Peptides against a protein of PDB entry 7MKK. Designs and how they scored, part 2

Target 1, 71 residues: chain A of PDB entry 7MKK
Amino acid sequence: SMKEKVKAKLVEIRKFVPFIRRVRIDFQDTLSKVQGHRLDALVNLLDREDVSMSSLNKIEVIIDKLRTRFN

## One batch from the design tools (peptide; aimed at target 1 R38 A41 K65)

Design b1_p8_7_s2 (made by RFdiffusion4, then SolubleMPNN; from b1_p8_7, 4 letters changed)
Fold by OpenDDE base, seed 3:
Structure b1_p8_7_s2 (fold): chain B 71 residues (1-71), chain A 8 residues (1-8)
Amino acid sequence: as target 1 above (71 residues)
Amino acid sequence: IDSFLDIF
């Protein structure tokens, strides 16, 4: 079901939360204030249980961009 | 939520 797929996707995406937190801190001076705030919001969003598949797919793209830019 | 997702 879609619900099961969302739960599985959320589990996989949450594996990157420590990485996102490290990027937020280690590159705080590189990121703009708005980018930093958005990363904080992203981490907070991933603490929620009611995130849509659409949102998770967008977050996955963001994580891919972060991984490409910040290793 | 969407406003938070436009980081890069």
Scores: peptide ipSAE 0.117, ipTM 0.751, DockQ to the pose 0.660
OpenDDE base, seeds 1, 2, 4, 5: peptide ipSAE 0.117, 0.114, 0.113, 0.112; ipTM 0.751, 0.754, 0.754, 0.752

Design b1_p8_7_s3 (made by RFdiffusion4, then SolubleMPNN; from b1_p8_7, 3 letters changed)
Fold by OpenDDE base, seed 5:
Structure b1_p8_7_s3 (fold): chain B 71 residues (1-71), chain A 8 residues (1-8)
Amino acid sequence: as target 1 above (71 residues)
Amino acid sequence: IDEFMDIF
């Protein structure tokens, strides 16, 4: 079901939460306030269980951009 | 989520 697919995707995306937190901390002094707040909000969003597949796919793109820029 | 797309 779509519900099960969303749950599986959420589990996979959550594997990157430690990475996102690390970027937020390691580059805290370089990031703008807006960028920092957005990263915090992103982590908070991934703590939720009501995230749509569309949102998860967008988050995956964001993580890919972070990985490219911050290793 | 759209506001996050321009983070980097």
Scores: peptide ipSAE 0.161, ipTM 0.782, DockQ to the pose 0.935
OpenDDE base, seeds 1, 2, 3, 4: peptide ipSAE 0.160, 0.157, 0.158, 0.159; ipTM 0.780, 0.778, 0.779, 0.780

Design b1_p8_7_s4 (made by RFdiffusion4, then SolubleMPNN; from b1_p8_7, 4 letters changed)
Fold by OpenDDE base, seed 2:
Structure b1_p8_7_s4 (fold): chain B 71 residues (1-71), chain A 8 residues (1-8)
Amino acid sequence: as target 1 above (71 residues)
Amino acid sequence: IDELLDIF
């Protein structure tokens, strides 16, 4: 079901939360205020249980960009 | 969420 797919996707995406937090902290002094806020918002979003598949797919793109830039 | 796509 779509619900089960969302749950599975969320579990996989959440594996990157520690990475996102490290980017936010390690580069805090070089990130703009807006960039820092957006990274915080990204982590907070992944703590939610009501994230849609469309949102998760967008988050995956964001994480891919972060991984490309920050390892 | 769309605004998060433009972080960098």
Scores: peptide ipSAE 0.240, ipTM 0.832, DockQ to the pose 0.866
OpenDDE base, seeds 1, 3, 4, 5: peptide ipSAE 0.239, 0.236, 0.236, 0.239; ipTM 0.832, 0.831, 0.830, 0.832

Design b1_p8_8 (made by RFdiffusion4; failed a check: the pose's geometry)
Pose (drawn by RFdiffusion4):
Structure b1_p8_8 (pose): chain A 71 residues (1-71), chain P 8 residues (1-8)
Amino acid sequence: as target 1 above (71 residues)
Amino acid sequence: DFLDEFEP
């Protein structure tokens, strides 16, 4: 059943791509280069669909961790 | 760091 269980989470979870993108631009002045990079690769990844469930769970937490370190 | 759990 997991097969789909992914697609669903990726859908919901893609609503934050603009939010990340904003965090990366507004605070390019606050964060390191390696934080800028990893934040970009995060966007690039959320744009694919060969994305593991095990990584989406890591991505929900990494988002909860920036809905509160910023914003 | 908020990205500790992520590696490209």

Design b1_p8_8_s1 (made by RFdiffusion4, then SolubleMPNN; from b1_p8_8, 3 letters changed; failed a check: the pose's geometry)
Amino acid sequence: DFLSGFTP

Design b1_p8_8_s2 (made by RFdiffusion4, then SolubleMPNN; from b1_p8_8, 4 letters changed; failed a check: the pose's geometry)
Amino acid sequence: DILSNFTP

Design b1_p8_8_s3 (made by RFdiffusion4, then SolubleMPNN; from b1_p8_8, 3 letters changed; failed a check: the pose's geometry)
Amino acid sequence: DILDGFTP

Design b1_p8_8_s4 (made by RFdiffusion4, then SolubleMPNN; from b1_p8_8, 3 letters changed; failed a check: the pose's geometry)
Amino acid sequence: DFLSGFSP

## One batch from the design tools (peptide; aimed at target 1 Q35)

Design b1_p9_1 (made by RFdiffusion4)
Pose (drawn by RFdiffusion4):
Structure b1_p9_1 (pose): chain A 71 residues (1-71), chain P 9 residues (1-9)
Amino acid sequence: as target 1 above (71 residues)
Amino acid sequence: EDFLAEFEP
């Protein structure tokens, strides 16, 4: 059943791509290069669909972790 | 601090 279980989460979880993108631009002045990079690769990854469930769970946390470090 | 330490591309 997991096959789809992914698609669903990726759909919900893609609503934050603009939010991430904003965080990366507004605070390019605040964060390191290696934080800028990994934040980009995060966007690039959320744009694919060969995305593991194990990584989406890591990505929901990473996002909860930037809805509160910023914003 | 590195808040993206748990993320690997």

Design b1_p9_1_s1 (made by RFdiffusion4, then SolubleMPNN; from b1_p9_1, 4 letters changed)
Fold by OpenDDE base, seed 1:
Structure b1_p9_1_s1 (fold): chain B 71 residues (1-71), chain A 9 residues (1-9)
Amino acid sequence: as target 1 above (71 residues)
Amino acid sequence: EDILSDFTP
């Protein structure tokens, strides 16, 4: 079901929360205010259980971009 | 708030 797929994807995406937190701290002086705020919000979003598949797909793209830029 | 719409790292 879609619900099961969302839950599975959320579990996988949550594996990157430590990475997102690390980027936020290590590059705090490089990130704009809006970028920093969005990273904070992103971490908070991933702590929720009501995240949509659409949101998770967008978050995956963001994480891929972060990985490309910040390793 | 749409935190994902125009996020660019």
Scores: peptide ipSAE 0.121, ipTM 0.753, DockQ to the pose 0.168
OpenDDE base, seeds 2, 3, 4, 5: peptide ipSAE 0.112, 0.098, 0.094, 0.105; ipTM 0.748, 0.743, 0.736, 0.745

Design b1_p9_1_s2 (made by RFdiffusion4, then SolubleMPNN; from b1_p9_1, 3 letters changed)
Fold by OpenDDE base, seed 2:
Structure b1_p9_1_s2 (fold): chain B 71 residues (1-71), chain A 9 residues (1-9)
Amino acid sequence: as target 1 above (71 residues)
Amino acid sequence: EDILSDFEP
């Protein structure tokens, strides 16, 4: 079911939360206030259980970009 | 908050 797919994808994406938090901390002095806030919001969003598949797909792309830029 | 609309970093 779509619900099961969402849950599975959320589990996989959440594996990158520690990475996102690390980026936020390591680059705090370089990031603008807005950029930092967006990273915080991204982590908070991944704590939710009502995220749509569409949102998760977008988040996946964002994480891929972060991985490319910040390793 | 829809952070996905203009996520830049």
Scores: peptide ipSAE 0.293, ipTM 0.835, DockQ to the pose 0.172
OpenDDE base, seeds 1, 3, 4, 5: peptide ipSAE 0.282, 0.261, 0.274, 0.288; ipTM 0.828, 0.817, 0.825, 0.826

Design b1_p9_1_s3 (made by RFdiffusion4, then SolubleMPNN; from b1_p9_1, 3 letters changed)
Fold by OpenDDE base, seed 2:
Structure b1_p9_1_s3 (fold): chain B 71 residues (1-71), chain A 9 residues (1-9)
Amino acid sequence: as target 1 above (71 residues)
Amino acid sequence: EDILADFTP
């Protein structure tokens, strides 16, 4: 079902939360205030249980960009 | 470049 796919995707994306937190901390002085806030919002969004597949797909793209740029 | 520019929670 779509619900099962969302749950599976959320589990996979949550594996990158420690990485996102590390980027936020290590680059705190380099990131703009808005970029820092966006990373905080990204982590908070991944802590929710009601995230849509559309949101998860967008988050995956963001994580891929972060991985390419930061590690 | 702001790689998060399109991110809206």
Scores: peptide ipSAE 0.116, ipTM 0.741, DockQ to the pose 0.853
OpenDDE base, seeds 1, 3, 4, 5: peptide ipSAE 0.110, 0.103, 0.097, 0.106; ipTM 0.736, 0.733, 0.731, 0.737

Design b1_p9_2 (made by RFdiffusion4)
Pose (drawn by RFdiffusion4):
Structure b1_p9_2 (pose): chain A 71 residues (1-71), chain P 9 residues (1-9)
Amino acid sequence: as target 1 above (71 residues)
Amino acid sequence: SLDEDLAEL
């Protein structure tokens, strides 16, 4: 069943790509380079579909962790 | 920290 279980989560989760892109640009003045990079690679990844479930769960948390450290 | 959390990927 998991096969699909991914697609669904990626769909819901891709609604944060603009949010992350915003966080990266508005606060490029606040965050490190290595934070800028890993935030970009995060966008680039969420743009693919060979994405593991185990990584999407890590991504939901990493998003909850920015919805509150910013915003 | 932010660095630790972003290192999880």

Design b1_p9_2_s1 (made by RFdiffusion4, then SolubleMPNN; from b1_p9_2, 3 letters changed)
Fold by OpenDDE base, seed 3:
Order: sequence, then structure tokens, then C-alpha cells
Structure b1_p9_2_s1 (fold): chain B 71 residues (1-71), chain A 9 residues (1-9)
Amino acid sequence: as target 1 above (71 residues)
Amino acid sequence: SLDEVLSLL
């Protein structure tokens, strides 16, 4: 079911939360306030259980781009 | 850019 797929995808994406947190801290002085707030929002969003598949797909793209930029 | 990436949220 879609619900099961969402849960599975959320589990996989959450594996990158520690990475996102490290980026937020390590580059805090480089990031603008708005960029920092957006990263915080990203982490907070992944703490939720009611995230849609559409949102998770967007988040996956964001994480992939972050991983490419910040090895 | 980083801003472009984060603006997707």
C-alpha cells in the first residue's frame, strides 16, 4: 500500500538525518539565516510521521544534492 | 547553488 511505501521511504531517508545535522553545524557560519532555517525545517519535517510521498520525493532530491555538494 | 537546493522545501 501507499502507506507502507511511505513508511519504508521515511525510514530510508531518516538514515541521512545525522548527515544533515552535521552539515547544519559544520557550515553554520557559512550559511545565511534563511539557509540555516531551511535545513532546520528539513530535519524537523523528517521527525514527523505524517509526511506525504510527494514531500519525501522532494526531500530525497534535496538530500542527494546536499550529498553531492557536501561529501 | 545551496540556496536553490534548499528553496525546494
Scores: peptide ipSAE 0.158, ipTM 0.761, DockQ to the pose 0.861
OpenDDE base, seeds 1, 2, 4, 5: peptide ipSAE 0.157, 0.153, 0.152, 0.155; ipTM 0.762, 0.760, 0.756, 0.757

Design b1_p9_2_s2 (made by RFdiffusion4, then SolubleMPNN; from b1_p9_2, 4 letters changed)
Fold by OpenDDE base, seed 1:
Structure b1_p9_2_s2 (fold): chain B 71 residues (1-71), chain A 9 residues (1-9)
Amino acid sequence: as target 1 above (71 residues)
Amino acid sequence: SLDDVLNTL
Protein backbone atom coordinates (compact mmCIF):
# COMPACT_ATOMS: atom_id res chain seq x y z
CA SER B 1 0.00 0.00 0.00
CA MET B 2 0.96 3.65 -0.31
CA LYS B 3 1.08 3.90 3.48
CA GLU B 4 3.56 1.02 3.67
CA LYS B 5 5.69 2.59 0.94
CA VAL B 6 5.80 5.87 2.82
CA LYS B 7 6.86 4.11 6.03
CA ALA B 8 9.58 2.18 4.23
CA LYS B 9 10.93 5.32 2.53
CA LEU B 10 10.88 7.24 5.80
CA VAL B 11 13.00 4.51 7.41
CA GLU B 12 15.52 4.76 4.58
CA ILE B 13 15.68 8.56 4.62
CA ARG B 14 16.10 8.61 8.42
CA LYS B 15 19.39 6.74 7.96
CA PHE B 16 20.82 10.06 6.76
CA VAL B 17 19.84 12.03 9.88
CA PRO B 18 23.29 11.56 11.50
CA PHE B 19 24.88 12.79 8.26
CA ILE B 20 22.65 15.87 8.15
CA ARG B 21 23.49 16.64 11.78
CA ARG B 22 27.22 16.36 11.05
CA VAL B 23 26.95 18.66 8.01
CA ARG B 24 25.12 21.19 10.16
CA ILE B 25 27.91 21.17 12.76
CA ASP B 26 31.03 20.68 10.62
CA PHE B 27 30.05 23.32 8.07
CA GLN B 28 28.29 25.75 10.39
CA ASP B 29 30.64 28.57 9.38
CA THR B 30 30.26 27.80 5.67
CA LEU B 31 26.47 27.56 5.66
CA SER B 32 24.36 30.68 5.56
CA LYS B 33 22.06 31.32 8.49
CA VAL B 34 19.13 30.34 6.29
CA GLN B 35 20.80 27.08 5.22
CA GLY B 36 21.59 26.20 8.81
CA HIS B 37 18.02 26.83 9.82
CA ARG B 38 16.78 24.65 6.95
CA LEU B 39 19.01 21.76 8.02
CA ASP B 40 17.73 22.02 11.58
CA ALA B 41 14.17 22.04 10.30
CA LEU B 42 14.94 19.08 8.01
CA VAL B 43 16.11 16.96 10.94
CA ASN B 44 13.00 17.91 12.90
CA LEU B 45 10.79 17.07 9.93
CA LEU B 46 12.29 13.58 9.69
CA ASP B 47 11.37 12.94 13.33
CA ARG B 48 7.70 13.21 12.36
CA GLU B 49 5.49 10.29 11.33
CA ASP B 50 3.15 12.26 9.05
CA VAL B 51 5.55 13.01 6.18
CA SER B 52 4.10 12.54 2.68
CA MET B 53 5.73 10.60 -0.14
CA SER B 54 6.02 13.85 -2.10
CA SER B 55 7.93 15.44 0.76
CA LEU B 56 10.16 12.38 1.16
CA ASN B 57 11.03 12.47 -2.54
CA LYS B 58 12.04 16.12 -2.24
CA ILE B 59 14.04 15.38 0.91
CA GLU B 60 15.89 12.62 -0.94
CA VAL B 61 16.94 15.15 -3.59
CA ILE B 62 18.12 17.54 -0.87
CA ILE B 63 20.17 14.79 0.79
CA ASP B 64 21.73 13.87 -2.56
CA LYS B 65 22.73 17.51 -3.06
CA LEU B 66 24.21 17.62 0.45
CA ARG B 67 26.21 14.47 -0.24
CA THR B 68 27.53 15.99 -3.46
CA ARG B 69 28.41 19.35 -1.89
CA PHE B 70 29.82 18.22 1.46
CA ASN B 71 30.76 14.58 0.64
CA SER A 1 8.37 25.89 7.71
CA LEU A 2 8.05 22.86 5.44
CA ASP A 3 8.37 25.10 2.39
CA ASP A 4 11.63 26.52 3.73
CA VAL A 5 13.02 23.00 4.18
CA LEU A 6 11.94 21.71 0.78
CA ASN A 7 13.43 24.65 -1.10
CA THR A 8 16.96 24.06 -2.38
CA LEU A 9 19.70 24.89 0.12
Scores: peptide ipSAE 0.087, ipTM 0.701, DockQ to the pose 0.254
OpenDDE base, seeds 2, 3, 4, 5: peptide ipSAE 0.061, 0.062, 0.061, 0.060; ipTM 0.708, 0.709, 0.706, 0.706

Design b1_p9_2_s3 (made by RFdiffusion4, then SolubleMPNN; from b1_p9_2, 4 letters changed)
Fold by OpenDDE base, seed 1:
Formats: C-alpha cells, sequence, structure tokens
Structure b1_p9_2_s3 (fold): chain B 71 residues (1-71), chain A 9 residues (1-9)
C-alpha cells in the first residue's frame, strides 16, 4: 500500500538525519541564518509520522544536494 | 515548514 511505501521511504530518509545535523553544526558559521533555519526545519519534519511520499521525494533531492555540496 | 526547506540550496 501507499501507506507502507511511505513508511519504508521515511525509514530510509531518516538514516540521513545524523548527516543533516552534522552539516548544520559543522557549517554553522558558513550557512546563512535562513539556511540554518531550513536545516533545522528539515530535521524536525523528518521527526514527524505524517510526511507524504511527495514530500519525501523532494526531501531526498535536498539531501542529495547537501551531500554534493558538503560531502 | 516544508516550503522553507524546498528552497534550501
Amino acid sequence: as target 1 above (71 residues)
Amino acid sequence: SLDDVLDLL
């Protein structure tokens, strides 16, 4: 079901939460206030259980961009 | 919010 697919995707995306947190900390002095706030919001979003598949797909793209830029 | 995050980079 779509619900189960979302749950599985969320589990996979959550594996990157430690990475996102490290980017937030390691580059705190380089990131703008807006960028820092957005990273915090991203982590908070991934703590939720009601994230849609569409949102998770977009988040995956964001994480890929973070990996390219910061690692 | 999600809208804030989508324009992150």
Scores: peptide ipSAE 0.070, ipTM 0.724, DockQ to the pose 0.260
OpenDDE base, seeds 2, 3, 4, 5: peptide ipSAE 0.070, 0.070, 0.068, 0.069; ipTM 0.724, 0.723, 0.733, 0.721

Design b1_p9_2_s4 (made by RFdiffusion4, then SolubleMPNN; from b1_p9_2, 4 letters changed)
Fold by OpenDDE base, seed 1:
Structure b1_p9_2_s4 (fold): chain B 71 residues (1-71), chain A 9 residues (1-9)
Amino acid sequence: as target 1 above (71 residues)
Amino acid sequence: SLEEVLSLL
């Protein structure tokens, strides 16, 4: 079911939460207040269970961009 | 929000 697919995708995306947290900390002095807040919001969003597949796919793109820039 | 995150970079 779509619900099961979303849950599986969410589990995979959550594997990158530690990375996102590290970016937030390691670049604390470089990131603008807005960027820092957005990273916090991203982590908070991934703590939720009601994230759509569409949202998760978009988040995956964002994480890939973060990996390219900061790692 | 998601919109906020999408405009991150």
Scores: peptide ipSAE 0.095, ipTM 0.725, DockQ to the pose 0.265
OpenDDE base, seeds 2, 3, 4, 5: peptide ipSAE 0.089, 0.092, 0.094, 0.094; ipTM 0.721, 0.737, 0.738, 0.740

Design b1_p9_3 (made by RFdiffusion4)
Pose (drawn by RFdiffusion4):
Structure b1_p9_3 (pose): chain A 71 residues (1-71), chain P 9 residues (1-9)
Amino acid sequence: as target 1 above (71 residues)
Amino acid sequence: VDELEEIFD
C-alpha cells in the first residue's frame, strides 16, 4: 500500500516549495552558503518523484523546523 | 537527505 502513500505526501508536502524558496531568498542575508545550497537541493529533490518515504518524513520535520525558525 | 537534517543545527 505504500506505493501510493508516497504520492499523497509528496502532493501535500509540495505546497511548501514556494515557502522554502521564499525563506532562501529573503534570508540569503542571514544564512550560510551551505544552508543556501542544502535549501536549494531540498527544492530540487521535492521536484522529483523517486523520493523515499523515509526521506519525506525527514522533509516534514525539516519543514516544521523552518516554519518556526523563520516565519 | 541526511545532510538536510543538519541545515538548522

Design b1_p9_3_s1 (made by RFdiffusion4, then SolubleMPNN; from b1_p9_3, 3 letters changed)
Fold by OpenDDE base, seed 1:
Parts: sequence; C-alpha cells; structure tokens
Structure b1_p9_3_s1 (fold): chain B 71 residues (1-71), chain A 9 residues (1-9)
Amino acid sequence: as target 1 above (71 residues)
Amino acid sequence: VDELLSILD
C-alpha cells in the first residue's frame, strides 16, 4: 500500500538526519540565517509521521544536494 | 517543503 511505501521511504530518509544535523552545525557560520532555519525545519519535518510521498521525494532531492555540497 | 527546496540557492 501507499501507506507502507511512505513508511519505508521515511525510514530510509531518516538515516540522513544525523548528516543534516552535522551540516547545520559544521557550516553554521557559512549558512545564512534563513538557510539554517530551513535545515532545522527539515529535521523537524522528518520527525513527523504524517509526511507525504511527494514531500519525501522532494526531501530526497534536498539531501542529495546537501551531500554534493557538503560531503 | 517547497520552501526547503531553496535551501542551497
């Protein structure tokens, strides 16, 4: 079911939460205030259980960009 | 979420 797929996707995406947190901390001085706030919001979003597949796909793109820039 | 897509812009 879609619900099961969303849960599986969320589990996979959450594996990158520690990475996102490290980017937020390690590059705090380089990031703008708005960028820092958005990273915080991203982590908070991933703590939720009611994230849609559409949102998770977008988050995956964000994480890929973060990995390219900061890793 | 759309706002978050612009994090690295």
Scores: peptide ipSAE 0.221, ipTM 0.812, DockQ to the pose 0.872
OpenDDE base, seeds 2, 3, 4, 5: peptide ipSAE 0.217, 0.218, 0.218, 0.219; ipTM 0.810, 0.810, 0.810, 0.811

Design b1_p9_3_s2 (made by RFdiffusion4, then SolubleMPNN; from b1_p9_3, 4 letters changed)
Fold by OpenDDE base, seed 4:
Structure b1_p9_3_s2 (fold): chain B 71 residues (1-71), chain A 9 residues (1-9)
Amino acid sequence: as target 1 above (71 residues)
Amino acid sequence: VDDLLSILD
């Protein structure tokens, strides 16, 4: 079901939360206030249980960009 | 989420 697919994808994406947190901290002085706030919002979003598949697909793109830029 | 897409812009 779509519900189970969302759950599975959320579990996989959440594996990158520690990475996102480290980017936020390690590059705090380089990031703009807006960028920092958006990273915080991203982590907060991944704490939720009601994230849509559409949102998760977008988040996956964001994480890929972060990985390319920061590791 | 749309605003988050612009994190690295």
Scores: peptide ipSAE 0.143, ipTM 0.755, DockQ to the pose 0.873
OpenDDE base, seeds 1, 2, 3, 5: peptide ipSAE 0.142, 0.138, 0.141, 0.140; ipTM 0.753, 0.748, 0.754, 0.752

Design b1_p9_3_s3 (made by RFdiffusion4, then SolubleMPNN; from b1_p9_3 with E5M F8L)
Fold by OpenDDE base, seed 4:
Structure b1_p9_3_s3 (fold): chain B 71 residues (1-71), chain A 9 residues (1-9)
Amino acid sequence: as target 1 above (71 residues)
Amino acid sequence: VDELMEILD
């Protein structure tokens, strides 16, 4: 079911939460205030259980961009 | 989420 697929995708994406937190901390002085806020919001979003597959796919793109720049 | 896509823009 789509519900189970969303749950599985969320589990996979949550593996990157520690990475996102490290980017937020390590580059706090380099990031703009709005960028920092958005990273915080991203982590908070991944703590939720009501995220759609569409949103998760977008988040995956965001993480790929972060990995390219910061890893 | 759309706003979050602008993190590195």
Scores: peptide ipSAE 0.231, ipTM 0.825, DockQ to the pose 0.873
OpenDDE base, seeds 1, 2, 3, 5: peptide ipSAE 0.227, 0.224, 0.225, 0.227; ipTM 0.822, 0.822, 0.821, 0.824

Design b1_p9_3_s4 (made by RFdiffusion4, then SolubleMPNN; from b1_p9_3, 4 letters changed)
Fold by OpenDDE base, seed 5:
Structure b1_p9_3_s4 (fold): chain B 71 residues (1-71), chain A 9 residues (1-9)
Amino acid sequence: as target 1 above (71 residues)
Amino acid sequence: VDELMDILS
């Protein structure tokens, strides 16, 4: 079911939460305030259980961009 | 989520 697919996707995406937190901390002084706030919001969003598949797919793209820019 | 797409813009 789509519900189970969302759960599985969320589990996979959550594996990158430590990475996102590290980016937020390591580059805190070079990120703009709005960028920092958005990274915090991203982490908070991934703590939720009601995230849609559409949102998770967008988050995956964001993480890919973060990985490319910040290793 | 849409606003998060601009994190690296």
Scores: peptide ipSAE 0.251, ipTM 0.839, DockQ to the pose 0.871
OpenDDE base, seeds 1, 2, 3, 4: peptide ipSAE 0.248, 0.246, 0.248, 0.247; ipTM 0.837, 0.837, 0.837, 0.836

Design b1_p9_4 (made by RFdiffusion4)
Pose (drawn by RFdiffusion4):
Parts: sequence; C-alpha cells; structure tokens
Structure b1_p9_4 (pose): chain A 71 residues (1-71), chain P 9 residues (1-9)
Amino acid sequence: as target 1 above (71 residues)
Amino acid sequence: DDFLSDFTP
C-alpha cells in the first residue's frame, strides 16, 4: 500500500516549496552558503517523484524545523 | 546553528 502512500505525502508536502524558496531568498543575508545550497537541493528534490518515504519523513521534520526557526 | 544537519542531498 505504500506505493501510493508516497504520492499523497509529496502532494501535501509540495505546498511548502514556495515557503522554502522564500526562506532561502529573504534570509540569504542570514544563512551560510552550505545552507543556501542544501535548501536549493531540497527544492530540486521535492520536484522529483522517485522520492523515498524515508526521506519525506526527514523532510516533514526539516520543514517543521524552519516553520519555527524562521517565520 | 545548523538546522539542516539531518538533511543530505
């Protein structure tokens, strides 16, 4: 049943791509290069669909961790 | 702090 279980989560979790993109631009002045890069690769990844469930769970937490360290 | 410590591309 997991097969799909992914698609669903990716759909919901893609609503943050603009939020991330904003965080990366507004605060390019606040964060390191390696934080800029990993934030970009995060966007690039959320744009694919060969995405593991195990990584989406890591990604929901990484998002909860920036809904509160910013915003 | 490194908030992306748990993330590896």

Design b1_p9_4_s1 (made by RFdiffusion4, then SolubleMPNN; from b1_p9_4 with D1E D6S)
Fold by OpenDDE base, seed 3:
Structure b1_p9_4_s1 (fold): chain B 71 residues (1-71), chain A 9 residues (1-9)
Amino acid sequence: as target 1 above (71 residues)
Amino acid sequence: EDFLSSFTP
């Protein structure tokens, strides 16, 4: 079901939360205030259980960009 | 460019 697919995707994306937190802290001076706020919001969003698949797919793209730029 | 521009809280 779509619900189970969302749950599985959320579990996979949550594996990157520690990485996102480290980027937010280690590059705080490089990131703009808006970018920092967006990363904080992204982490907070991943703590929720009512995240849509579309949101998770967007977050996955962002994580890929972070991985490319920051390691 | 803002790499987070596609994400709005």
Scores: peptide ipSAE 0.202, ipTM 0.804, DockQ to the pose 0.879
OpenDDE base, seeds 1, 2, 4, 5: peptide ipSAE 0.176, 0.175, 0.179, 0.177; ipTM 0.788, 0.786, 0.787, 0.789; seeds 2, 4 fail the geometry check

Design b1_p9_4_s2 (made by RFdiffusion4, then SolubleMPNN; from b1_p9_4 with D1E)
Fold by OpenDDE base, seed 1:
Structure b1_p9_4_s2 (fold): chain B 71 residues (1-71), chain A 9 residues (1-9)
Amino acid sequence: as target 1 above (71 residues)
Amino acid sequence: EDFLSDFTP
């Protein structure tokens, strides 16, 4: 089901939360205020259980960009 | 480029 797919993807994306938190802290001085806020919001969103597949797909793209730039 | 420009929480 769609719900099962969302849950599975959420579990996979959550594996990157420690990485996102590290980026937020390690590069705090180089990130703009809006970028920092967006990263915080992203982490907070991943703590929720009601995240949509659309949101998870967007977050996946962001994680790929973060990995390219910061790891 | 703002790598988060396409993300709105």
Scores: peptide ipSAE 0.186, ipTM 0.792, DockQ to the pose 0.883
OpenDDE base, seeds 2, 3, 4, 5: peptide ipSAE 0.154, 0.184, 0.155, 0.155; ipTM 0.770, 0.791, 0.768, 0.770

Design b1_p9_4_s3 (made by RFdiffusion4, then SolubleMPNN; from b1_p9_4, 3 letters changed)
Fold by OpenDDE base, seed 3:
Structure b1_p9_4_s3 (fold): chain B 71 residues (1-71), chain A 9 residues (1-9)
Amino acid sequence: as target 1 above (71 residues)
Amino acid sequence: EDILSGFTP
């Protein structure tokens, strides 16, 4: 079911939360204030259980960009 | 560039 797929996707995406937190801290001076706030919002969103598949797919793209830019 | 542009929580 879609619900099961969302739960599985959320588990996978949450594996990158520690990475996102490190990026937020280590590159705080490189990121603009708005970018920093968006990263905070991203982490907070992943702490929720009612995230849509659409949101998770968008987050996955963002994580890929972060991994490319910040190793 | 803003890699988070378009992201809406």
Scores: peptide ipSAE 0.194, ipTM 0.798, DockQ to the pose 0.824
OpenDDE base, seeds 1, 2, 4, 5: peptide ipSAE 0.181, 0.176, 0.179, 0.174; ipTM 0.785, 0.784, 0.784, 0.783; seed 1 fails the geometry check

Design b1_p9_4_s4 (made by RFdiffusion4, then SolubleMPNN; from b1_p9_4, 3 letters changed)
Fold by OpenDDE base, seed 2:
Structure b1_p9_4_s4 (fold): chain B 71 residues (1-71), chain A 9 residues (1-9)
Amino acid sequence: as target 1 above (71 residues)
Amino acid sequence: EDILSSFTP
């Protein structure tokens, strides 16, 4: 079901929360206030249980970009 | 908020 797919995707995406937090801290002085806030919000969003598949797919793209730039 | 709309890493 879609609900089960969302749960599975959320579990996979949450594996990157420590990475996102690390980027936020390590690059705090080089990120704009907006970028920093967005990273914080991203982590907070992933703590929720009502995230849509659409949102998770967008988040996955963002994480891929972060991985590319911040390894 | 739509946190992804203006985020450009």
Scores: peptide ipSAE 0.116, ipTM 0.749, DockQ to the pose 0.215
OpenDDE base, seeds 1, 3, 4, 5: peptide ipSAE 0.106, 0.108, 0.108, 0.115; ipTM 0.747, 0.745, 0.740, 0.747; seeds 3, 5 fail the geometry check

Design b1_p9_5 (made by RFdiffusion4)
Pose (drawn by RFdiffusion4):
Structure b1_p9_5 (pose): chain A 71 residues (1-71), chain P 9 residues (1-9)
Amino acid sequence: as target 1 above (71 residues)
Amino acid sequence: DFLDELLEE
C-alpha cells in the first residue's frame, strides 16, 4: 500500500516549496552558503518523484524546523 | 545525507 502512500505525502508536502524558496531568498543574508545550497537541493528534490518515504518523513521534520526557526 | 545534516542544524 505504500506505493501510493508516497504520492499523497509529496502532494501535501509540495505546498511548502514556495515557503522554502522564500526562506532561502529573504534570509540569504542570514544563512551560510552550505545552508543555501542544501535548501536549494531540498527544492530540487521535492521536484522529483523517485522520493523515498523515509526521506519525506525527514522532510516534514526539516520543514517543521524552519516554520519555527524563521517565520 | 544532506537531509541528516539539516536535521542536525

Design b1_p9_5_s1 (made by RFdiffusion4, then SolubleMPNN; from b1_p9_5 with E8K E9D)
Fold by OpenDDE base, seed 1:
Structure b1_p9_5_s1 (fold): chain B 71 residues (1-71), chain A 9 residues (1-9)
Amino acid sequence: as target 1 above (71 residues)
Amino acid sequence: DFLDELLKD
């Protein structure tokens, strides 16, 4: 089911939360205030259980971009 | 949407 797929995707994406937190801290001076706030919001979003597949797919792209730029 | 704007140049 779609719900099962979302849960599985969420579990996988959550593995990157520590990475996102480290980016937020280690590159705090590089990020704009808006970007920093949005990273915080991103982490908070991933703490929820009601995230859509559409959102998770967007987050995956963001994580890939973060990895390219900061890792 | 904040996700769309997060890493814009």
Scores: peptide ipSAE 0.091, ipTM 0.721, DockQ to the pose 0.584
OpenDDE base, seeds 2, 3, 4, 5: peptide ipSAE 0.074, 0.072, 0.086, 0.075; ipTM 0.728, 0.725, 0.711, 0.728; seed 2 fails the geometry check

Design b1_p9_5_s2 (made by RFdiffusion4, then SolubleMPNN)
Fold by OpenDDE base, seed 3:
Structure b1_p9_5_s2 (fold): chain B 71 residues (1-71), chain A 9 residues (1-9)
Amino acid sequence: as target 1 above (71 residues)
Amino acid sequence: DFLDELLEE
């Protein structure tokens, strides 16, 4: 079902939470206050169970951008 | 929302 696909995608995206947390900490002095806040909000969103597939697809692209810029 | 803002960076 779509609900099962969302849950599976959320499990896969959550594997990158440690990476997002490291970017937030390691680049804290380089990031603007608003960028740091957005990364904190991203981690908090991934702790929820009610994340949409649309949001998860956006988050996947964001993670790819973070990987390109910070690793 | 903040996800759209992150996508623009």
Scores: peptide ipSAE 0.726, ipTM 0.941, DockQ to the pose 0.965
OpenDDE base, seeds 1, 2, 4, 5: peptide ipSAE 0.720, 0.722, 0.726, 0.724; ipTM 0.941, 0.941, 0.942, 0.941

Design b1_p9_5_s3 (made by RFdiffusion4, then SolubleMPNN; from b1_p9_5 with E9W)
Fold by OpenDDE base, seed 5:
Structure b1_p9_5_s3 (fold): chain B 71 residues (1-71), chain A 9 residues (1-9)
Amino acid sequence: as target 1 above (71 residues)
Amino acid sequence: DFLDELLEW
């Protein structure tokens, strides 16, 4: 079901939460305040259980961009 | 929303 797919996707995306947290902290001095706040919001969103597949697909792309720029 | 902004970064 779609619900099961969302749950599985969320589990996989959450594996990158430590990475996002490290980007936020390690590059705090070079990030703008707004970008830092957005990364904080991203981590907070991934703590929720009601994240849509649409949001998860966006987050996957965001993580790929972060990996390219920061690791 | 903020996700869309991050996508444009």
Scores: peptide ipSAE 0.736, ipTM 0.945, DockQ to the pose 0.928
OpenDDE base, seeds 1, 2, 3, 4: peptide ipSAE 0.735, 0.731, 0.735, 0.736; ipTM 0.945, 0.944, 0.945, 0.945

